# Ledger of designs, part 37: peptides against a protein of PDB entry 3B8E

Target 1, 230 residues: chain A of PDB entry 3B8E
Amino acid sequence: PFLIFIIANIPLPLGTVTILCIDLGTDMVPAISLAYEQAESDIMKRQPRNPKTDKLVNEQLISMAYGQIGMIQALGGFFTYFVILAENGFLPIHLLGLRVNWDDRWINDVEDSYGQQWTYEQRKIVEFTCHTPFFVTIVVVQWADLVICKTRRNSVFQQGMKNKILIFGLFEETALAAFLSYCPGMGVALRMYPLKPTWWFCAFPYSLLIFVYDEVRKLIIRRRPGGWVE

## One batch from the design tools (peptide; made by RFdiffusion4, then SolubleMPNN)

Design b1_p11_6_s3 (from b1_p11_6, 9 letters changed)
Fold by OpenDDE base, seed 2:
Structure b1_p11_6_s3 (fold): chain B 230 residues (1-230), chain A 11 residues (1-11)
Amino acid sequence: as target 1 above (230 residues)
Amino acid sequence: LLLELALLALS
């Protein structure tokens, strides 16, 4: 998100506090829960990792986590961001370079795509209205991300949902997301304004895409062991 | 997180 914010000079899509709530709040219990996941059925048939040559975090893992799944997550968040701003009169093309005037408190006549003028206060309300739905979008795509992380090779349907700590993590992150989104005073404390319940569904196609993409990847690995996808 | 904070501080 920050790379696009800097390169495109768009209004801030996700606040600092909101990012901290993801990295330290919603992701913590789910990430810990993976330590309690059952081993895959074929794990003992694999050779042990060579500590001298095989890195625990390799280029393939980085490419999968940040380059593939992370990009789909970011696209989901930005989709929600652009939809909200478009509904408020700011089309995506108009947002390019707008940050300079958007963040200037002395400019109270910033025009939208339809020629409507926006005060600084009105613009900041719209900006902070984007932060909460972006956050919720990330939580919804993280459901799929956490579930696909249960296994490297086997389908989730082969592994099953037996990890009670992971199931608890999914409920915890969802409950925390709802708390941060709807608790009175969060707009003042965290700059997270309440979202309409409909915004929770905007991320569902992306969550499904992540899940299907990884299941297809795993299917290819099972059919072609030692392929470039493994 | 640290990269994000650094990018934010530079923005």
Scores: peptide ipSAE 0.039, ipTM 0.751, DockQ to the pose 0.038
Fold by OpenDDE base, seed 5:
Structure b1_p11_6_s3 (fold): chain B 230 residues (1-230), chain A 11 residues (1-11)
Amino acid sequence: as target 1 above (230 residues)
Amino acid sequence: LLLELALLALS
């Protein structure tokens, strides 16, 4: 998020407070729940890792986590951001370079793509109105990310949803996201303004894409062992 | 998180 904010000089898509709510709020219980996941059915048929040569965090894991899944999550968040700003009169092309005037408190006549003028206060309401749906988008794509992390090689359909702590984590992160989004005073305390219920559904295609992508990846690994994907 | 905070502080 911040790299595109700096390079493209767009209005801030995701605030520091919303990032803290993800990293310390919604992701913590789900991450702990993975420690209680059942071992895959084929684990005893695999050779043990060589602790002297094989790293726990390798290039393949970094490429999968940050280069593939993390990029799809970021695209989902940015999609929500651009849709909200477009609905408020700011087309994506008009946002390029707009940050300088957007963040200036003394400029109260910033024009949108349709020639409507926006005060500083109005612009900040729209910006913080983007932060909450971006946050909720990340939570919705994290449902898929958590579910795909249950297994390394087997399909989630082979593993099943037997981990009650993981199911609790999914409900907890969703309830926390709803609380942070809709509790009175969150606009003042956290700069998180309430979102329309329809914004919860905006991320569903990306969550489904993550799930399908990983299931296809795992299917390829099972059919072609020893490939570059493993 | 630390990288994101550092990038925000530089912006």
Scores: peptide ipSAE 0.046, ipTM 0.774, DockQ to the pose 0.038
Fold by OpenDDE base, seed 4:
Structure b1_p11_6_s3 (fold): chain B 230 residues (1-230), chain A 11 residues (1-11)
Amino acid sequence: as target 1 above (230 residues)
Amino acid sequence: LLLELALLALS
């Protein structure tokens, strides 16, 4: 998110507070829950990792986490962002380079794609209106991410949803997201304006895509052991 | 997180 904000000079897609709420709020319990995940059924059939040669965090893991899943998550967030801004009169192409004027408090006549002028205050309302749905979008795609992280090789359907702590984590992050999104005063306190319930569904295609993508990946690994996808 | 915060502070 932030890289595109810098490179494209678009209005801030996700606020600092929302990032903190993700990294310290919604992600912590889910991440901890993975420590309690049951071993995959085939784990005892695998040779132990060589601690001298095999890194815990390898290039494959980085590629999967940041290069694949992280990119899909980012696309989901940005999709929500662009939809909200488009609904408010700012088409995606018009957002390119707009940051400079958008963030200038002295410019009160920033035009949207339809020639409507926006005051600084109105622009900030729209910006903060994007932050909450972007945050919720991340939470929704994190459901899929957490679920796919249950296993390295086996399908989630083979592993099942037996980890009660993980299930609790999914409820906790969702409840926290709902709390932050709908609690009165969050717009003032956190610059997180309430979102329409429909925005929760905006990320569902991306969450499904993540899930399907990983299940297909795991299926390929199971069918072709030692393949480049492993 | 820290990198993101640092980048946001510089923006």
Scores: peptide ipSAE 0.037, ipTM 0.749, DockQ to the pose 0.035
Fold by OpenDDE base, seed 1:
Structure b1_p11_6_s3 (fold): chain B 230 residues (1-230), chain A 11 residues (1-11)
Amino acid sequence: as target 1 above (230 residues)
Amino acid sequence: LLLELALLALS
């Protein structure tokens, strides 16, 4: 989010508070829950890693986590962001370079794509109205991310959903996301304005895409061991 | 988080 904010000079897609709520709020219990996951059925059939050559965090893991899944998550968030701004009169092309004027409190006549003028206060309401849906979008795609992280090689259907702590984590992050999104005063306290319930569904295609993508990846690994996809 | 905070502090 922040890199595109800098490069494209767009209005801030995801606020600092919402980032903190993800990293310290919604992700903590799910991440801890993975420590309680049952070992994969094939783990004892794998050769031990070479501590000198095989890094615990390797380029493949980084590529999968940040280069593939993380990029799909980011695309999901940005999709939600652009849809909200477009619904408020700001087309994606018009957002390029707009940040300078958008963040200037002395400019109260910033025009949208339709020639409507927006005061600083109105612009900040729209910006903060984007932060909460982006946050919720990340939570929804994290459901898929957490589920795919249950296994490295086996299908989730082979592993099953036996980890009660992981299931609790999914409910907890969702409940926390709902609390932060709908609790009275969160707009003032956290700059998180309430969401239309429909925004929860905007991430579902991306969550499904993540899940299907990883299951296909795992299927390829199982059918063609030692392939470039591993 | 730390990287994001660092980038925000530099921005």
Scores: peptide ipSAE 0.031, ipTM 0.718, DockQ to the pose 0.036

Design b1_p11_7_s1 (from b1_p11_7, 9 letters changed)
Fold by OpenDDE base, seed 2:
Structure b1_p11_7_s1 (fold): chain B 230 residues (1-230), chain A 11 residues (1-11)
Amino acid sequence: as target 1 above (230 residues)
Amino acid sequence: DEALALFLSFL
């Protein structure tokens, strides 16, 4: 999100405080819960990792985490961001290069895609209105991400949802997201303005996409062991 | 600039 903010010079999609709430708030319990996941049924049939040659974090894991799943997560967040800005008169193409004027408090006549002029205060309200839905979008796609991380090869349907700590983590991150989104004073404390409940649904297609994508990947791995997808 | 500085602090 921040890379696109710099490269495209668009208004800030996700505030730094909201990023911290993801990394230190919503993601901690879910991430820890993976340590309590049951081993895959075939793990004892695999050779032990060679600590000298086999990296714990390999290129395939980096590609999956950052190159595939991370990109789908970012796309989900940006989709929500662009929809909100478009509803407020700022079409995606108009946002390119707008950051400099957007962030200038002395410019009170920034035009939207329809020629309406926006004051600095009005622009910042819209910007901060995007932060909460973007944050919630990330949490919703993280549901799928957490579930797919339960296994490397087996389907989630084969593994099951027996990890009670993981289930607790899903509820905890959701409850925390709701708290941060709707608790009075969060707009002042975290620059997170309340979101309409309908914005939670914007992430669902992307969450489903992540889940389906990974299940298909795992299916391919099971059918073709030793492939490049493993 | 503050956002950039803060982002860089997390890298």
Scores: peptide ipSAE 0.009, ipTM 0.510, DockQ to the pose 0.034
Fold by OpenDDE base, seed 3:
Structure b1_p11_7_s1 (fold): chain B 230 residues (1-230), chain A 11 residues (1-11)
Amino acid sequence: as target 1 above (230 residues)
Amino acid sequence: DEALALFLSFL
C-alpha cells in the first residue's frame, strides 16, 4: 500500500495505525498458531535440513510469500479501496497524482471525477472510510493465507483442520477486526470509521483465489516432484 | 526476514 501511495501519489489507502493493527493485532495469534501445526505426513521421507547450506527462508519461499500471495493480498485491498473511492466520486484514473492536493489542508476545492468540490475535512472522512474496509480485506485474505501456510506440499484437505490453536486464531483475528471496525470511538482513536457489513464480502473472491492458487501449486508439486515450483 | 517479508508485503 505505501509503495503505491508514493509511486502513484494517490490518497493514503491504508493508515499507519491500521497497518499496526494488522501486524500487532490480527496477525499475531494466527502466526503463533502455526507453531502448533502437526507435521506433514511425508516429513519423515525428507532429509534433514542442513543448517549450513539450506536456508530457513529460501528464494522460493520469498517468491511465494512476497511475490505471489502478498501481491494478491495487495490487489484485494486496492480493489476495495478503488471501489470505495469510485462510489464517492473519485475514479481510479483521477486518483493518480491527487495526493499532494488531497493532503493539503488549505485546498478546500479538490474536484472529483464529476466536478464536485471536496473540502479537506470531507476528503479525510472518505480516506478514513477507506482504511477500515482495506484493513478488513487484509484480514479476510489472511484467513486463506493462514490456512495455506499449514502445509508446504500436502493439500489442506489431506492435512485437515485439527490445529485448535489455528482455528482459535481465525476466530480471534475476525473478532478483533470486528471490534476495531465497529466499537464506538475507533474513528477517533484509530481513524477507523465503521464500515457497511457488505464490505466484508469484497475480499472473499481474493481469499478464494489465494486458496485455489496454493492448492493448485501444491498439486503441481505433488505430481512433479523436484520442479521449479517447489 | 519474515517480519521484513510481511512488512514488504504490506508495502
Scores: peptide ipSAE 0.009, ipTM 0.538, DockQ to the pose 0.069; fails the geometry check
Fold by OpenDDE base, seed 4:
Structure b1_p11_7_s1 (fold): chain B 230 residues (1-230), chain A 11 residues (1-11)
Amino acid sequence: as target 1 above (230 residues)
Amino acid sequence: DEALALFLSFL
């Protein structure tokens, strides 16, 4: 998100505070919960990792996390961001290069895609109105990420949802996201303005896509062990 | 690996 903000010179999609709320708030308990996941039924049929040659963090893991899943998450967040800005009169094409004028407090006549002029204060309200739905979008796609991370090879349907700590993590991150989004004063304290409940659903297609993508990947791995998809 | 993948997916 921040790289696109710099490269495309668009208004800030996700604030630093919201990023911290993701990394330290909503992600912490879910990530810890994976340490309590039950071993896959086939774990004893796998060769042990060679600690001398096999890294815990390998290129494959980085490719999956950043190159595939992380990109789908980013697309989900940006989709929500562009929809909100479009509903407020700023079409995606018009956002390219707009950052400089958007962030200038002395420019109070920034035009939207329809010729409406926006003051600095109005623009910042819209920007901060984007941050909360982007944050919530990330939380919603994280549900899928957490669920797919339960297993490396087995389907989630084979593994089941037996990890009570993981289930607790899903509720905790959702409750925290709701608290940060709707608690009075969060707009002032965290620049997280309340979002319409409908914005929670914007991420659902992407969450489903992540889940389906990983289940298909795991299915391919199960059917063709040692393939390039592994 | 999965916990790390999840962590990295959030970064």
Scores: peptide ipSAE 0.016, ipTM 0.465, DockQ to the pose 0.056
Fold by OpenDDE base, seed 5:
Parts: C-alpha cells; structure tokens; sequence
Structure b1_p11_7_s1 (fold): chain B 230 residues (1-230), chain A 11 residues (1-11)
C-alpha cells in the first residue's frame, strides 16, 4: 500500500494503525495455529532437507508468499479502495498525483472526477472510510491464505479441516475485525470508521482466487513432481 | 450486484 501511495501519489489507502491491527491483531492467532497442523500423509515419501544446502526461506517460498499470494491480497485491498473512492466521485485516474492537494488542509476546493468540490474534512472522512474496508479485505483474503498454508503438496480437501486451533483463529480474526470496524469510538481512537456490511463481500472473489490458484498449483505439483512449480 | 459490476469493470 505505501509503495503505491508514494509512487502514484494517491490518497493513503491503508493507515499505519490499520497495518498494526493486521500485524499484531488479526495475524497472530492464525499464524500460531499452523504450528498445530497435522503432517501431510506423504511426508515420509519426501527426502529430508539438507540443512547445509536447502534454506528454510528460499526463493520459491518468497515468490509464493510475497510475489504471488501477497500481490493478490494487495490487489484485493486496492480494488476495495478504488471502488469506495469511485462511489464517492473519485475515479482511479483522477487519484494519480492527487495526494499533495488531498493532504493540504488549506485547500478546501479539491475537485472530484465530476467537478464537485471537497473540503479537507470531507476528504479525510472518505480516506478513513477506505481504511477500514481495506483492512477487512485483507482479513477476508487471509482466510484463504491461512487455509492454503495447511499443506505444501496435498489438497486442503485431502488434509481436511481438523485443526481446531486454526478454525478458532479464523473466527478470532473475523470477530476482531468486526469489533475494530463497528465498536463505538474506534473512529476516534483508531481512525477506523464503520463500513457498510456489503464491503465485506468485495474481497470474496480474491479470496476464492487465492484458494483456486493454490489448489491448481498443488495439483500440478502432484501430477508433475520436480517441476518449477514445486 | 453493484460490487460485482464494479469488479467486472476492473477486470
């Protein structure tokens, strides 16, 4: 989010506080839950890792985590952001370079894509209205990310949903996201304004995409062992 | 429906 904010000079799509809520709030219990996942049924058919040559964090893991799945997550968040701003009169093309004027308190006549003028206060309300749905979008795509992390090679359908701690983590992160989004005073305390319930659904296609993408990847690995996808 | 229409417009 911050890279695009800097490069494209768009209004801030995700605030620092919301990032902290993800990293320290919604991600902790799910991440810990993976330690309790059962071993895959084929683990004994795999050769042991060579500790001298095989890194725990390799290029392939980085590519999957940050280059593929992380990019789909970011796209989901930005989609929600652009939809909200477009609904409020700011089309994506108009947002390019707008940050400087958007963040200036003395400019109270920033025009949207339709020629409507926006005060500083109105613009900040819209900006903070984007932060919470972006945050919720990340939580929704994290559901899929957590589920796909249950296995490296086997399908989630082969592994099943037997990890009760992981299931608890999914409910916990969702409940926390709802609490942060709708609890009175969060707008003042965290700059997290309430979102319309419909905004939760904006992330669902991306969550499904993550899940399908990983299942297809795993299917390819099972059919073609030793391929570049493994 | 609007969210789906918007999604399709970005694709």
Amino acid sequence: as target 1 above (230 residues)
Amino acid sequence: DEALALFLSFL
Scores: peptide ipSAE 0.007, ipTM 0.429, DockQ to the pose 0.063

Design b1_p11_7_s2 (from b1_p11_7, 9 letters changed)
Fold by OpenDDE base, seed 2:
Structure b1_p11_7_s2 (fold): chain B 230 residues (1-230), chain A 11 residues (1-11)
Amino acid sequence: as target 1 above (230 residues)
Amino acid sequence: LEALELFLKFL
């Protein structure tokens, strides 16, 4: 989000406070819960990694985590961001380069795509209105990410949802996201303005895409062991 | 809050 904010000079998609709420709030318990996941049924049939040749963090893991899944997550967040701004009169093309004028307190006549003028205060309300739905979008796609991380090779349907700590983590992160989004005073304390319940659904296609993508990947690995997809 | 945000942006 911050890289695109700099490169495209768009209004800030996700605030630093909301990023901290993801990293320190909604992502911690789910991540810890993976330590309690049951071993895959075939784990003892796999050869141990060679410590000299096989890195714990390899290019495949980085590609999957940041290059593939992470990009789908980011696209989900940006989709929500662009939809909200478009509904408020700012089409995606109009946002390019707008940051300089957007963040200037002395400019109170920034025009939207339809010629409506926006004061600094009005623009900041719209900006902060984007932060909470972006945050919630990340939480929704993290549901899929956490579930796919249960296994490397076996389908989630083979592994099942037996990890009670993981299930608790899913509920905890969702409850925390709802608390941060709707609790009175969060707009003042965290600049997280409340979102319409409909915004929770904006991420669902992306969450489904992540899940289907990883299940297909795992299916290919099971059918073709030692392939380039592993 | 703005000061905190600026600090976090600097990091």
Scores: peptide ipSAE 0.015, ipTM 0.491, DockQ to the pose 0.026
Fold by OpenDDE base, seed 4:
Structure b1_p11_7_s2 (fold): chain B 230 residues (1-230), chain A 11 residues (1-11)
Amino acid sequence: as target 1 above (230 residues)
Amino acid sequence: LEALELFLKFL
């Protein structure tokens, strides 16, 4: 999010506070829960990792985590961001390069795509109105991310949802996201303004896409062992 | 919070 903010000079899509809420709030319990995941049914049929040659974090994992899943997650967040700004009169093309004027408190006549002028205060309200739905979007796509991380090779349907700590983590992160989004005073404390409940659904297609993508990937791995996808 | 936010913007 921040890289696109800098490169495209768009209004800040996700605040630093919201990023901290993701990294330290919503993601912590889910990440810990993976340590309690049941071993895959075929784990003992696989050769052990060679500690000298096989890295825990390899190029394939980086490619999958950051290059594939992370990009889909980012796209989901940006989709929500662009939709909200478009509903407030700022079309995506108009946002390019707008940051400089957007963040200038002395400019109170920034025009939207329809010629409506926005004061600095109004712009910051709509910006912070984007931060919460972006955050919630990340939480929703993280549901899929967490679920796909349960296994390396087996389908989630083969593995099942037996990890109670993971299930608890999903509820906890969702409850925390709801708390941060709707608790009175969060707009002042965290610059997280309340979102319409409908915004929770904006990420669902992307969450589904992540899930389907990974299940297809795992299916390919199972059908073609030793492929480039493994 | 603002100071923290500013600090995090530099990371």
Scores: peptide ipSAE 0.016, ipTM 0.534, DockQ to the pose 0.027
Fold by OpenDDE base, seed 5:
Formats: sequence, C-alpha cells, structure tokens
Structure b1_p11_7_s2 (fold): chain B 230 residues (1-230), chain A 11 residues (1-11)
Amino acid sequence: as target 1 above (230 residues)
Amino acid sequence: LEALELFLKFL
C-alpha cells in the first residue's frame, strides 16, 4: 500500500493506524492459533529438513507468502479503495498524481472526474472512509490466508477444521474489526470512519481466489511431487 | 495520533 502511495502519488489508501490495527490487533491470535494445528497425515513420509543447508525461511516460502498471497491481498484492498473513490467521483486514472493537491490544506477546489470541487475536509473524510474498508478487506482475505496456512501439502478438506483455537481466532479478528469499524469515537481516536455493511462483501471474491489458488497449488504438489510449486 | 502519524510519515 505505501509503495503504491509513493510511486503513483495517489491519496493514502491505508493509514498507519490501520496497519497497526492489523499487525498488533487482528493478526496476533490467528498467528498463534497455527501453533496448535494438528500435524498433516503424511508428515512421516517427508524427509527431515537438514538444519545446516535448508533454511526455515526459503525463497519458496517468501515467494508464496509475499509474492503470491500477499499480492492477492493487496489487490483486494486496492480494489475496495478504487471502488469507494470511484463512487465518490474519483476515477482511478484521476487519482494518479493527485496526492500533492489532495494533501494540501490550502487547496479547497480539487476537482473530481466529473468537475465537482472538494474541500480539504471533504477529501480527508473520503480518505479516512477508504481506510476502514481497506482494513476490513485485509481481515476478510486473512480468513482465507489463515485457513490455507493449516497445511502445506494436504487439502483443507483432508485436514478439516478441528483446531478450535483457529476458529476462535477467526471470530476474534472479525469481532475486533467490527469493533474498530463501528464503535463510537473510533473516527476521532483512530481515524477509522464507519463503513456500510455491504463493503464487507467486496473482499469475498479475493478471499475465494486465495483459497482456490492454494488448493490448486496443493493439488499440483500432490500429483507431481518435487515440482517447482512445492 | 497526529504526531504519531506525522512521525510515521517521516519514517
């Protein structure tokens, strides 16, 4: 999010406060819950890792976590961001380079894609209105991310949803996201303005995409052991 | 929070 904010000079899509709410709020319990996941049924058929040559964090793990899943998550967030701004009159093409004028307090006549002028206060309300749905979008795609992290090779349907701590984590992160989004005073305290309940559904296609992508990946690994997808 | 946001923008 921050890299695209710098490169494209767009209005800030995800605030620092919302990033902290993800990293310190919604992600902690889900991440801890993975420590309680049952071992995969085929674990005894795998060769042990060589601690001298095999890194715990390898290129394949980085590629999967940041290069594949992380990119789909980012795309989901940006999709929600662009839809909200488009509904408020700012088409994606018009946002390119707009940051300089958008963040200037003395410019009160920034035009949208339809020629409507926006004051600084109005622009900041729209910006902060984007931050909360972006945050919620990340939580929704994290549901899929957490579920796919239950296994490395087996399907989630083979593993099942027996980890009660993981299920609790999914409810906790969702409840926390709802609390941060709708509790009175969060607009002042965290600059997280309430979102329409319909915005929760904007991330669902991306959450489904993450799940399907990983299940297909795991299916390929099971059919062709030792491939580049492993 | 504004000071923190400003600080984090400078980070």
Scores: peptide ipSAE 0.014, ipTM 0.488, DockQ to the pose 0.026
Fold by OpenDDE base, seed 1:
Formats: sequence, C-alpha cells, structure tokens
Structure b1_p11_7_s2 (fold): chain B 230 residues (1-230), chain A 11 residues (1-11)
Amino acid sequence: as target 1 above (230 residues)
Amino acid sequence: LEALELFLKFL
C-alpha cells in the first residue's frame, strides 16, 4: 500500500496503525495456530530437508508468499479502497497525483471527479473510512491465506479442518477486526472509522481467488512433481 | 498519532 501511495501519489490507502493491527493483532494467533496443524498424509514419504543446502525460506516460497498471494491480497485491498473512494466521488484516475493537495491542510476546495469540493476534514474522514475496510479486506483474504498454509502439497479437502486452534484463530481475527472496526472511540484512538457491513463482502472474491489459485497450484504439484510452481 | 504515522512511514 505505501509503495503505491508514493509511486502513484494517491491518498493513503492503509494507515500505519491499521498495518500494526494486522501484523501484531489479527495475524498472530492464526500464525501460531499453524504449529498445531496435522502432518500431511505423505509427509513421511518426503526426504528430509538438507539444512546446509536447502533454505527454509527459498525463492519459491518468497515468490509464492510475496509475489503471488501477497500481490492478490494487495489487489483485494486496493479494490476495496478504489470502490469506497469512487462511491464518495473520487474515481481511480482522479486519485493519481492527488496526494499533495489531499494532505494539504490549507486546501479546502479539492474537487472530486464530479466537481464537488472537499474540505481537509472531509477528505481525512473519507481516507480513514478507507483504512478500516482495507484492514478488513486483508483479514478476509488472510482467511484464505491461513487455510492454504495448512498444507504444502495436499488439497485442503484432503487435509481437512481438524485444527481447532486454527479455527479459533479465524474467529479471533474476525472478532478482533469487528471490534477494531465498530467499537466506539476507534475513530479517535486508531483512526479506524466504522464500515458498512457490505464492505466485508468486497474481499470475498479475492479470498476465493487465493484459495482456488493455491488449490490449482497444489494440484499441479501433485500431478507434475518437480515443476517450477513447487 | 499523525507524528507516529510519519515516524512509522520512515521505518
């Protein structure tokens, strides 16, 4: 989000506080829950990793985590961001280069795509109104990310959802996201303004896409071992 | 909070 904020000079799509809430809040319990995941049915048929030659974090894992899944997650967040701003009169093309005027406290006549003037306060309200749904979008796509992380090769349908701690993690991160989004005072404390319940659904296509993408990837790995997608 | 956000942007 911050890279695009700099490159495209758009209004800040996700606040630093919301990022901290993701990294330190919603993602902690889910990540820990993976330690309790049941071993894959074929795990004992795999050769042990060579600690000297085989990196725990390799290029394939980095590509998958940051280059593929992470990119889909970011796209989901930006989709929500652009939809909210468009509903408030700011079309995506109009946001390019707008940051300088958007963040200027002395400019109170920033025009939207329809010629409506926005005060600094109004702009910050809509910006912070984007931060919370972006955060929630990340939580929703993290559901899929957590579920796909249960296995390396086997389908989630083969593995099942027997990890009760992981299930608890999914509920915990969702409950925490709801708490941060709707608890009174969060707008002042964290700049997290309440979102319409419909914004939760904006991420669902991307969450499904992540899940389907990984299941297809795993299917390819099972059918063609040693491929570049492994 | 704004100062904190600015600080965190440089990390």
Scores: peptide ipSAE 0.011, ipTM 0.518, DockQ to the pose 0.029

